# Designs tried in a protein design run: peptides against a protein of PDB entry 2FGR. Part 21

Target 1, 331 residues: chain A of PDB entry 2FGR
Amino acid sequence: SSVTLFGIVDTNVAYVNKDAAGDSRYGLGTSGASTSRLGLRGTEDLGGGLKAGFWLEGEIFGDDGNASGFNFKRRSTVSLSGNFGEVRLGRDLVPTSQKLTSYDLFSATGIGPFMGFRNWAAGQGADDNGIRANNLISYYTPNFGGFNAGFGYAFDEKQTIGTADSVGRYIGGYVAYDNGPLSASLGLAQQKTAVGGLATDRDEITLGASYNFGVAKLSGLLQQTKFKRDIGGDIKTNSYMLGASAPVGGVGEVKLQYALYDQKAIDSKAHQITLGYVHNLSKRTALYGNLAFLKNKDASTLGLQAKGVYAGGVQAGESQTGVQVGIRHAF

## One batch from the design tools (peptide; aimed at target 1 F331)

Design b2_p13_6_s3 (made by RFdiffusion4, then SolubleMPNN; from b2_p13_6, 5 letters changed)
Fold by OpenDDE base, seed 3:
Structure b2_p13_6_s3 (fold): chain B 331 residues (1-331), chain A 13 residues (1-13)
Amino acid sequence: as target 1 above (331 residues)
Amino acid sequence: DAAVLAAVLAAIN
């Protein structure tokens, strides 16, 4: 067996010009270019092309030293892998988020990411953003001529909230084509949750695609998230993303990403635009800067995710500007 | 590919 210790420490100075009171927030934040993490992983060759694996990964917070404690809530899996692909048991990214967040040029972190993978309905489940699940079994196919897929099921273990049963049950998967410069994927998921103590289905459909032209990469996402409530009607959000990235001078990367969040239940849109730059000092160490603008219209109250500084909403119809400048180190 | 895009776009309307 092998055991590898690994991690990322990503810490930044962050600013947002508005919080929920209309005041500016600034300070030391975390996870601006990559989520800060500590992990252990290993593999064992069992012979015959079969391997066992484990993966334990938790988030770290460089600004407060993990004042709220450390846990393996990012990933806590045992696996078997071989020519058949990989089976995983334990808390992980759900297959839909694992695949479809790969089209986000901001790596689902900091002030720049696609925010479609969200709890749009004040869902009371622990993972109502559609990113991870407890009690998860997942299967990932090999790549066959470009085609690949992933499937997952999470047990609810009879968890209840109010009158809602089956809370935390997940079923979902994706199909994809990954060949050379092209990637395209379709993901479908349903998660059982509660809203206001009432049973609610979180339905998600996501289409992603990217093409690498060598000189630049183009990436896109189309998503619908629908919280189907037993009482009070559906909470539907249509989310769109288009992004481009390009290498700069062999040591840098520039990224530009636009997203639109059409929040149907409040007839309100939010527009996000983010410019990012990463400067590689080495294979392991980078400097970065992000500049994000979020325009809420009408009743929309979305805020940028300046983790460690301010990740709350703003007043209805208000715009927010965010900046992050930081260091990322990987080990 | 275009048909899947069209189906997703139709499903999100």
Scores: peptide ipSAE 0.007, ipTM 0.457, DockQ to the pose 0.012
OpenDDE base, seeds 1, 2, 4, 5: peptide ipSAE 0.006, 0.007, 0.006, 0.006; ipTM 0.427, 0.449, 0.419, 0.448

Design b2_p13_6_s4 (made by RFdiffusion4, then SolubleMPNN; from b2_p13_6, 6 letters changed)
Fold by OpenDDE base, seed 2:
Structure b2_p13_6_s4 (fold): chain B 331 residues (1-331), chain A 13 residues (1-13)
Amino acid sequence: as target 1 above (331 residues)
Amino acid sequence: DAEVLAAVLAAIS
């Protein structure tokens, strides 16, 4: 058996020019290039190609030293793996987010990421962003000539909010083709939640693809999220992303990503464009900078996610500019 | 939970 301690500390200076009051915010933020984390993982060879595994991972907040405490809410799994693939038990990324966020060139982190995996409807469930689930069972296939898949189910355990009695139940999965420079995936999910104390289904469909040309990589996402409510009509968002990245001078990477969030329930769009640069000082340490611009139209109030500084919304129809400059260290 | 999966597919396709 083996046990590995691992982590990332990522801390930045961040600025956004507008908050909900129209004022600027700035300070020391966290997780601008990668989510800061501390984890333990290990495997045991059981013979015959079968392995047992565990993974415990929590978020680190370097700006305040985890003043709100430490937990293993990022991942807390036990697993069996072999030629059949991998079965996981415990809180984790749901299969859809695990696969489809891989097409985000900003790795679902900082002010530049694709923000489609979101609670668009004031859902009252703890994980209504569609990223993780409690009480999750997951299965991942091996890769067969490029083809692979993942499936998951999370138990609601009779959690109730208002009249909703199955809050937190998740079912979903993806199919993918990963071969050489090409990756493509389709994900489908439903999560049970509540909005205004009423049962609501969060339905999600996501298509992702990327191609690595060597000199540059292109990546794209197409997503629909729909909160289906019995009363008040559906809350639907169509999200689109297109990005490019390229290596620079053997030690750097430049990234450019555009996203559009078409929020149908409020007939309003938001446009996000982000330029990022990572400079590798070593295999483990990097400097980085992100510059993001978010333009809200009409009733849209989206804000950039400058974690540790400001991650709230802005006034309707306002634009926001964000900057992060930081250090990432992996161990 | 094949019924739920079928419902998801029907609802979002």
Scores: peptide ipSAE 0.007, ipTM 0.473, DockQ to the pose 0.013
OpenDDE base, seeds 1, 3, 4, 5: peptide ipSAE 0.007, 0.007, 0.006, 0.006; ipTM 0.454, 0.477, 0.443, 0.476

Design b2_p13_7 (made by RFdiffusion4)
Pose (drawn by RFdiffusion4):
Structure b2_p13_7 (pose): chain A 331 residues (1-331), chain P 13 residues (1-13)
Amino acid sequence: as target 1 above (331 residues)
Amino acid sequence: AFASLYLALAFAL
């Protein structure tokens, strides 16, 4: 049995060459290499291989001292685990995002990550990016011979917005194979939401795979996200990503990731290339840099996610360049 | 100021 207080402070200077008005922005931001967080977790051995666990974790914003207030919105779970796998109750990453975001070489944070888990249709639910859910129950199997799966159901509790009376419901899961160097996963999910007050399903299918050659790792993601309005109409986005990472000189790591976002509702594509470097001063402390270029075509207005500096959109069809340089410290 | 404070605390830990 044990109890652990832990966290990460990841703060950076960051710059984007344009915002929604076309002006540059720079400042002190956060979470460029790993999401800053504070948390408490524990595991209690109940005998016979059965364990009880808890996990409370919230995001840290070092640039403003969590000015909006600290919370445990990253994860707030209690669980039982054993030879049967693990059951968790509470807000957490949904199984599809927990497993599939592991294929993103930029740890789903900073200006370089895969942007597929986002609210493409301005859905009105609390978690229309498909990442986390309130009122979540999840089951995770053991890994037998490389095969593993996860399933989750989040209750809507009759949350009502317009014609949608089940906003926030999540049903989803994944199947996967993980043997160390090779990993592959297929995730499928549906959420209930509303767009402009009209009931809408958020359907998501995601495939991810990676192989770690040791001298380098190749990783990729494919995703279709469709917001399908009950009365008709849909906002569909296909997202693609291929990336590679390699250790450099013991202590160093280089990463490169290319992504494409095909936004069918506006018949527009955006392309992104991101280069990253991590220099480890210790197992806990790293300096890092990220450089990203995002090209919007036609009506696309996507912007790089320089958390704490600028994470809004840009003018239609504009290209945007961004940089983050910072320090990550885990404790 | 906050960033420095938080890092100082994190290193102390």

Design b2_p13_7_s1 (made by RFdiffusion4, then SolubleMPNN; from b2_p13_7, 8 letters changed)
Fold by OpenDDE base, seed 1:
Structure b2_p13_7_s1 (fold): chain B 331 residues (1-331), chain A 13 residues (1-13)
Amino acid sequence: as target 1 above (331 residues)
Amino acid sequence: SHAEKLLAEALAR
């Protein structure tokens, strides 16, 4: 058996030129290149190719020393794995998020990431962003000549909000092809939630692909998120992403990513463009910088996620510029 | 490497 303590501390100086009042915000932020974390994991060989595993992981907030506490809400799983693949029990990334966020060149964190995995409808469920679930059972296949899949189900445990009686139920999965420079995936998910105290289905479909040309990597996402409400009609968002990354001088990586969020319920678009650079001082330590521009149109109020400084919205139709400069250290 | 694996795992929110 093995037990490994692991983590990342990622802390930055961050700036955004507008908040909800139109004022600038700046300070010390967290998780600009990678989400800061502390975890414990281990495996036990049970013989015959069967392994048991555990994983306990929580987020670290280096700016305030976790003043709001520490938990294992990032992942808290026990697993069995072998030639059949892997079964996990416990809170984790849902299979759709785990696979389809891998196409985000900004690591699903900081001011540069694809923001499609979002609560678009003021859903009252804790995980209405479609990223994680409580009470989750997940299964991941082995890779069969490039083909792989993942499936998950989360129990609602009769959680209620208003008249909604199945809050937190998840069902979803992906199919993928991962071979050499090519990755492509299709994900489907449904979550049960509430909006305004009424039962609502959060449906998600996501297509992702990437190709590594050696000199550069291209990556793309196409997503539709739909909160299906019995009253007031559907809240639908179509999200698009295209990104490129390239190694620089053997120790650096430059990233450029564009995203479009077409928010159908308010007939409004937001455009995000981010330039990032990572400079590896070692295998474990990097300096990084991110520069992001978010242009809201019409009724759109999206804000860049400068965690620890400002992650709220802006005024309708306003544009926001964000900067992060920081240190990432892995242990 | 361990750091590369952690980094790949770190890419998810």
Scores: peptide ipSAE 0.081, ipTM 0.545, DockQ to the pose 0.050
OpenDDE base, seeds 2, 3, 4, 5: peptide ipSAE 0.084, 0.072, 0.071, 0.062; ipTM 0.534, 0.546, 0.576, 0.552; seeds 2, 5 fail the geometry check

Design b2_p13_7_s2 (made by RFdiffusion4, then SolubleMPNN; from b2_p13_7, 8 letters changed)
Fold by OpenDDE base, seed 4:
Structure b2_p13_7_s2 (fold): chain B 331 residues (1-331), chain A 13 residues (1-13)
Amino acid sequence: as target 1 above (331 residues)
Amino acid sequence: SSAEELLRQAEAL
């Protein structure tokens, strides 16, 4: 058996030019290039090609020293793995997010990431962003000549909100092809939640693809999220992303990513463009900078996610510019 | 390295 302690501390100075009041925000933020974390993991060989595993991981907030506490809400799994693949029990990334966020060149964190995995409808469930679930059982296949899949089910445990039952139930999965420079995936998920105390289904379909040309990587996402409310009609968002990354001088990486969020329920679009640079000082330590521009149109109020500084919305139709400059250290 | 694997795994949200 083995136990590995691991982590990332990522802390930055961040600025956004507008908050919900139209004022600037600045300060020390976290997780601008990678989500800061502390974890333990290990495996045990059970013989016959069977292994047991555990993974416990929590978020670190370096700006306040985890003043709100520490937990293992990032991942808390026990697993069995072998020639059949891997079965996981416990809170984790849902299979759809685990696979489809891998196409985000900004590692699903900071001011640059694809924001499609979101609670678009003021859903009252804890995980209405479609990223993680409690009470999750997941299964991941081996890779068969490039083909792979993942499936998950989360128990609702009779959780209710208002008149909504089955809150927190997740069912979903992906199919993928991962071979050399090519990755492509299709994900489908449904989560039970509540909006305004009424039963709501969060349906998600996501297509992702990437290709590594060696000199550059291209990545793309197409997503539709629907909150199907019992009353009031669907809240639908179509999200699109296209990104490119390239190595710079053997020690750096430049990233450019564009996203469009077509928010159908408010007939409003938001455009996000982010330029990022990572400079590797070592295999474990990097400096980074992100510059993001978010243009809201019409009734759109999206804000950049400058965690630890400002992650709220802006006024309708307002544009926001964000900057992060930070240090990432992995251990 | 463990750090490189962590960085690859850090792409997970």
Scores: peptide ipSAE 0.041, ipTM 0.575, DockQ to the pose 0.051
OpenDDE base, seeds 1, 2, 3, 5: peptide ipSAE 0.020, 0.032, 0.031, 0.031; ipTM 0.557, 0.554, 0.561, 0.582

Design b2_p13_7_s3 (made by RFdiffusion4, then SolubleMPNN; from b2_p13_7, 8 letters changed)
Fold by OpenDDE base, seed 5:
Structure b2_p13_7_s3 (fold): chain B 331 residues (1-331), chain A 13 residues (1-13)
Amino acid sequence: as target 1 above (331 residues)
Amino acid sequence: SSAEKLLELAKSL
């Protein structure tokens, strides 16, 4: 048996030039390059190629020392793995999120990430961003000549919100091809939720691909999220991302990522451009800087996710600039 | 939409 303690502490100085009132916000933020975390994991060899595993992981907020407490809401799984792949029981990234967020060059973290995995509709479910689920059973295949897949089902446990009686039910999965420099994936998911106390289906389709040219990596995402409401019409967002990264001087990485969020329900677009740089001081410690620009058009109110400083929206049609400069340490 | 057709297909599998 093995038990590994692991974590990341990522803390930054962050600035955004506008909040919802039009005022600037600045301070010490968290999770600019990677989500800060504390975790425990381990495996037990059961013989015959079968292994048991556990994984417990919670978010760390280095700016306030986890003033709101600590939990294992990032992942709390027990698993069996072998030649058949891996079965997981417990709260985790849903298979679609686990695979498709891997194409985000900003690691779904800080002011630069792809923001498509979002609650676009004021969904009342706890995980209406499509990232994680409670009561999740997941299965991941082995990699067969590049081909792999993951599937998940989360029980709603009769969670009721208003007239919705299946809130938190998830079904989804992905198929992927991962071979050498190429990765490509298609993810499909449906989550049951509520909007305005009414049953709503959050449907998601995501296509991701990346190619590592050695000198640079290209990555892309195409996503449609649709909150299917019985009353008021569907809330649909088409999200697009294209990013490039390149190594710099053997110890650095530069990243450039563009995203477009076409918010159909409000006929409004938002454009996000982020430049990032990571400087590795060691295998465990890095300095980083992110510069992001978010242009909202029309009724769009999206804000950059300067976690710990400001992660709210802005006024409709307003642009926001964000900066993060920080330290990431892994242990 | 193509997405809906794919979701319907995925549910039928």
Scores: peptide ipSAE 0.009, ipTM 0.444, DockQ to the pose 0.012
OpenDDE base, seeds 1, 2, 3, 4: peptide ipSAE 0.005, 0.006, 0.009, 0.006; ipTM 0.423, 0.438, 0.430, 0.426; seed 1 fails the geometry check

Design b2_p13_7_s4 (made by RFdiffusion4, then SolubleMPNN; from b2_p13_7, 6 letters changed)
Fold by OpenDDE base, seed 5:
Structure b2_p13_7_s4 (fold): chain B 331 residues (1-331), chain A 13 residues (1-13)
Amino acid sequence: as target 1 above (331 residues)
Amino acid sequence: SHAEQLLALALAL
């Protein structure tokens, strides 16, 4: 058997020019280029091409030393893998988020990421952002000529909120084509939750694609998230992302990403533009900077996710500027 | 929009 200790410590100085009161926030933040993490993983060869695996991963908060504690809420899986692919048991990224967040050039992290994977409806479930699930069984196919898929089911374990039953049940999956410079994927998911103590289905569809031209990479996402409520109508958001990245001087990467969040329930749009730069000092250590602009229209109150400094909303129709400058170290 | 058509196509599959 092998056991690998691994991690990332990513800490930054962050600034946002507006919070919910209209005041600036600044300080030391976490996870600006990559989510800070500590993990253990390993494999055992069982013979015949069968392997057992484990993966335990938790988030690190370098600004406060994990003052709220440490857990393995990022991933806590046991797996079997072989020529048939991989079966995983335990809390993980749901298959849809695992695949479709890979098209985000900001790696679902910091002030620049695609924010479509969100609780748009004040859902009362623990994972109503569609990113992870408890009690998850996942299956991932091998790659067959570029084609691959992943499927997942999470048990609700009779969790109830108000009159809602089956809270936390997830069913979803993706199909993908990954071949050379091209990646394309379609993901579908439904999660059972509650809004206002009433049963609600969180339906998600996401299309992602990327192409690596060598000199630059283009990436895109199209997503619809719909919270189907019994009372008050559906809360629908259409999210769009287009990004480009390019290597700079052999040791750097520049990233530019635009996202649009069309929040149908409030007839309001938010526009996000982020410029990022990563400078690799080594294979493990990088400096980075992110500059993000978020323009809310009408009733939109979205805020940039300057984790550890400010990740809340702003006043309706207000624009926010965010900056992060930091160090990422991987071990 | 073309994006809505792609999304509708993806929902129809």
Scores: peptide ipSAE 0.005, ipTM 0.452, DockQ to the pose 0.012
OpenDDE base, seeds 1, 2, 3, 4: peptide ipSAE 0.000, 0.000, 0.005, 0.000; ipTM 0.413, 0.445, 0.420, 0.426

Design b2_p13_8 (made by RFdiffusion4)
Pose (drawn by RFdiffusion4):
Structure b2_p13_8 (pose): chain A 331 residues (1-331), chain P 13 residues (1-13)
Amino acid sequence: as target 1 above (331 residues)
Amino acid sequence: YAPAFLALAFALS
């Protein structure tokens, strides 16, 4: 049995060459290499291989001292685990995002990550980016011979917005194969939401795979996200990503990631290339840099996610360049 | 804030 207090402070200077008005922005931001966080967790051995766990974790914003207030919105779970796998109750990453975001070489944070888990349709639910859910129950199987799976159900509790009386419901899961160097997963999920007050399903299918050659790792993601309005109409987005990472000179790591976002509702594509470097001063402390270029075509207005500096959109069809340089310290 | 948070994090480490 044990109890652990832990966290990460990841702060950076960051710059984007344009915002929604076309002006540059720079400042002190956060979470460029790993999401800053503070948390408590524990595991209690109940005998016979059965364990009880808890996990409370919230995001840290070092640039403003969590001015909006600290919370445990990253994860707030209690669980039982054993030879049967693990059951968790509470807000957490849903199984589809927990497994599939592991294929993103930029740890789903900073200006370089895969942007597929986002609210493409301005859905009105609390978690229309498909990442986390309130009122979540999840089951995770053991890994037998490489095969593993995860399932989750989040209750809507009759949350009502317009014609949608089940906002926030999540049903989803994944199947996967993980043997160390090779990993592959297929995730499928549906959430209930509303767009402009009209009931809408958020359907998501995601495939991810990676192979770690040791001298380098190749990783990729494919995703279709469809917001399907009950009365008709849909906002569909296909997202693609391929990336590679390699250790450099013991202590160093280089990463490169290319992504494409095909936004069918506006018949527009955006392309992104991101280069990253991580220099480890210790196992706990790293300096890092990220350089990203995002090219919007036609009506696309996507912007790089320089958390704490600028994470809004840009003018239609504009290209945007961004940089983050910072320090990550885990404790 | 950022130096204070880092100093605290180092102290905890």

Design b2_p13_8_s1 (made by RFdiffusion4, then SolubleMPNN; from b2_p13_8, 7 letters changed)
Fold by OpenDDE base, seed 1:
Structure b2_p13_8_s1 (fold): chain B 331 residues (1-331), chain A 13 residues (1-13)
Amino acid sequence: as target 1 above (331 residues)
Amino acid sequence: MAEELLAEARELS
């Protein structure tokens, strides 16, 4: 058996020029290039190609020393793996999120990431952003000549909110082709939640693809999220992302990513563009900088996610500029 | 380890 202690500490100075009141915010933030984390993981060889595994991981907030506490909400799984693939039991990334967020060149954190995996409808479930689930069983296939898949089911355990009686149920999965420089995936998911105390289905479809040209990588996402409500109509968002990254001088990486969020329920769009740079001081330590611009149109109120400084919305139709400069250290 | 951890970076949700 093997047990590994691991983590990332990522802390930055962050600035956004507008909050909900139109005022600037600045200070020490976290997780600008990678999510700060502390974890334990390990495997046991059971013989015959079968392995047991565990993974316990929580987020670290370096700015306040985890003043609100520490937990394993990032991942808390036990698993069996072998020639058949991997079965996981416990809270984790849902299969759709695990695969489709891999096309986000900003690693699903900081002010630059694709924000499509979101609670677009004031859903009352804890994981209505479609990223993780409690009470999750997941299965991941091996890679068969490039083809692979993942499936998951999360039990609601009869959780109720208002008249909704299946809150937290997840069913979803993806199919993918990963071979050499090419990756492409299709994900489908449904979560049961509540909006305004009424049962609501969060349906999600996501298409992702990337190609590594060596000198640069291109990546893209197409997503539709739909909160299907019995009263008030559906809340639908179409999200689009296109990004490019390139190595710089063997020690750096530059990233540029654009996203469009077409929020159908309010007939409003938001445009996000982010420029990022990572400078590797070593295999474990990097400096980074992010510059993001978010333009809301009409009734859109989206804000950049400067975690630890300001992650709220802005006034309708306002633009927001954000900057992060920080240090990432992995162990 | 560091490279693997960086590749799996995700936001807490």
Scores: peptide ipSAE 0.016, ipTM 0.531, DockQ to the pose 0.050
OpenDDE base, seeds 2, 3, 4, 5: peptide ipSAE 0.013, 0.008, 0.008, 0.015; ipTM 0.537, 0.530, 0.527, 0.544

Design b2_p13_8_s2 (made by RFdiffusion4, then SolubleMPNN; from b2_p13_8, 5 letters changed)
Fold by OpenDDE base, seed 3:
Structure b2_p13_8_s2 (fold): chain B 331 residues (1-331), chain A 13 residues (1-13)
Amino acid sequence: as target 1 above (331 residues)
Amino acid sequence: MADELLALAEALS
């Protein structure tokens, strides 16, 4: 058996020009290029092509030294793997987010990522952003000539909020084709949650694709989230993303990504554009900079996610500009 | 679970 200690420390100086009061915020933030983390993982060869595995991973907050504590909420799994693929038991990324966030050129991190995986409806569930789940069983197939899939189910364990039952139940999966420069995936998921103490289904459909031309990579996402409420009507958001990345000088990478969030319940759109640069000082250490612009229209109040500095909303119809400059170190 | 996923697909269409 082997045990590996691993992690990332990513800390930045961040600025946003507007908060909810219209004032600027600035300071030391975390996780601008990659989520800071500490983890343990290992495998045991059981013979016959069968392996056991474990993975324990928690988020690190370098700006305050994890003042709110440390946990393994990023991933806490035990697994079996072999020619049949992999079965995982425990809290993890749900299969849909694990696959479909791979098309986000900003890796679902910092001020530049695709923000479609979000709690759009003030859902009261712990994971109403559709990213992770407790009590999760997941299965991932091998790659068969490019074709692959993942499936997951999370038990609700009779969790209730208000009059809502089955809170925290997840069912979802994806199908994908990954071959050489091409990747394409379709994901479907439902989570049971509550809004205002009433039962609500969070339904999600996501289509992603990317192509690596060598000199540049293109990536795209199409997503619909729908919080289906028994009373008050559905809260639907259509999210779109298109991005490009290119290597620079053998040691750098430039990224440009645009996203549109069409928030149907408030008949309001938000536009996000982000320019990012990563400079590799080594295989383990990088400098980075992100510049993001978010334009809210009408009643939209979205804010950029400058973790550790400001991740709240802005006034309706306002624009927000964000900057992050930081260091990422992996071990 | 397969039936639930199918029902979800129908609900999203």
Scores: peptide ipSAE 0.017, ipTM 0.529, DockQ to the pose 0.012
OpenDDE base, seeds 1, 2, 4, 5: peptide ipSAE 0.012, 0.000, 0.006, 0.007; ipTM 0.480, 0.309, 0.473, 0.475

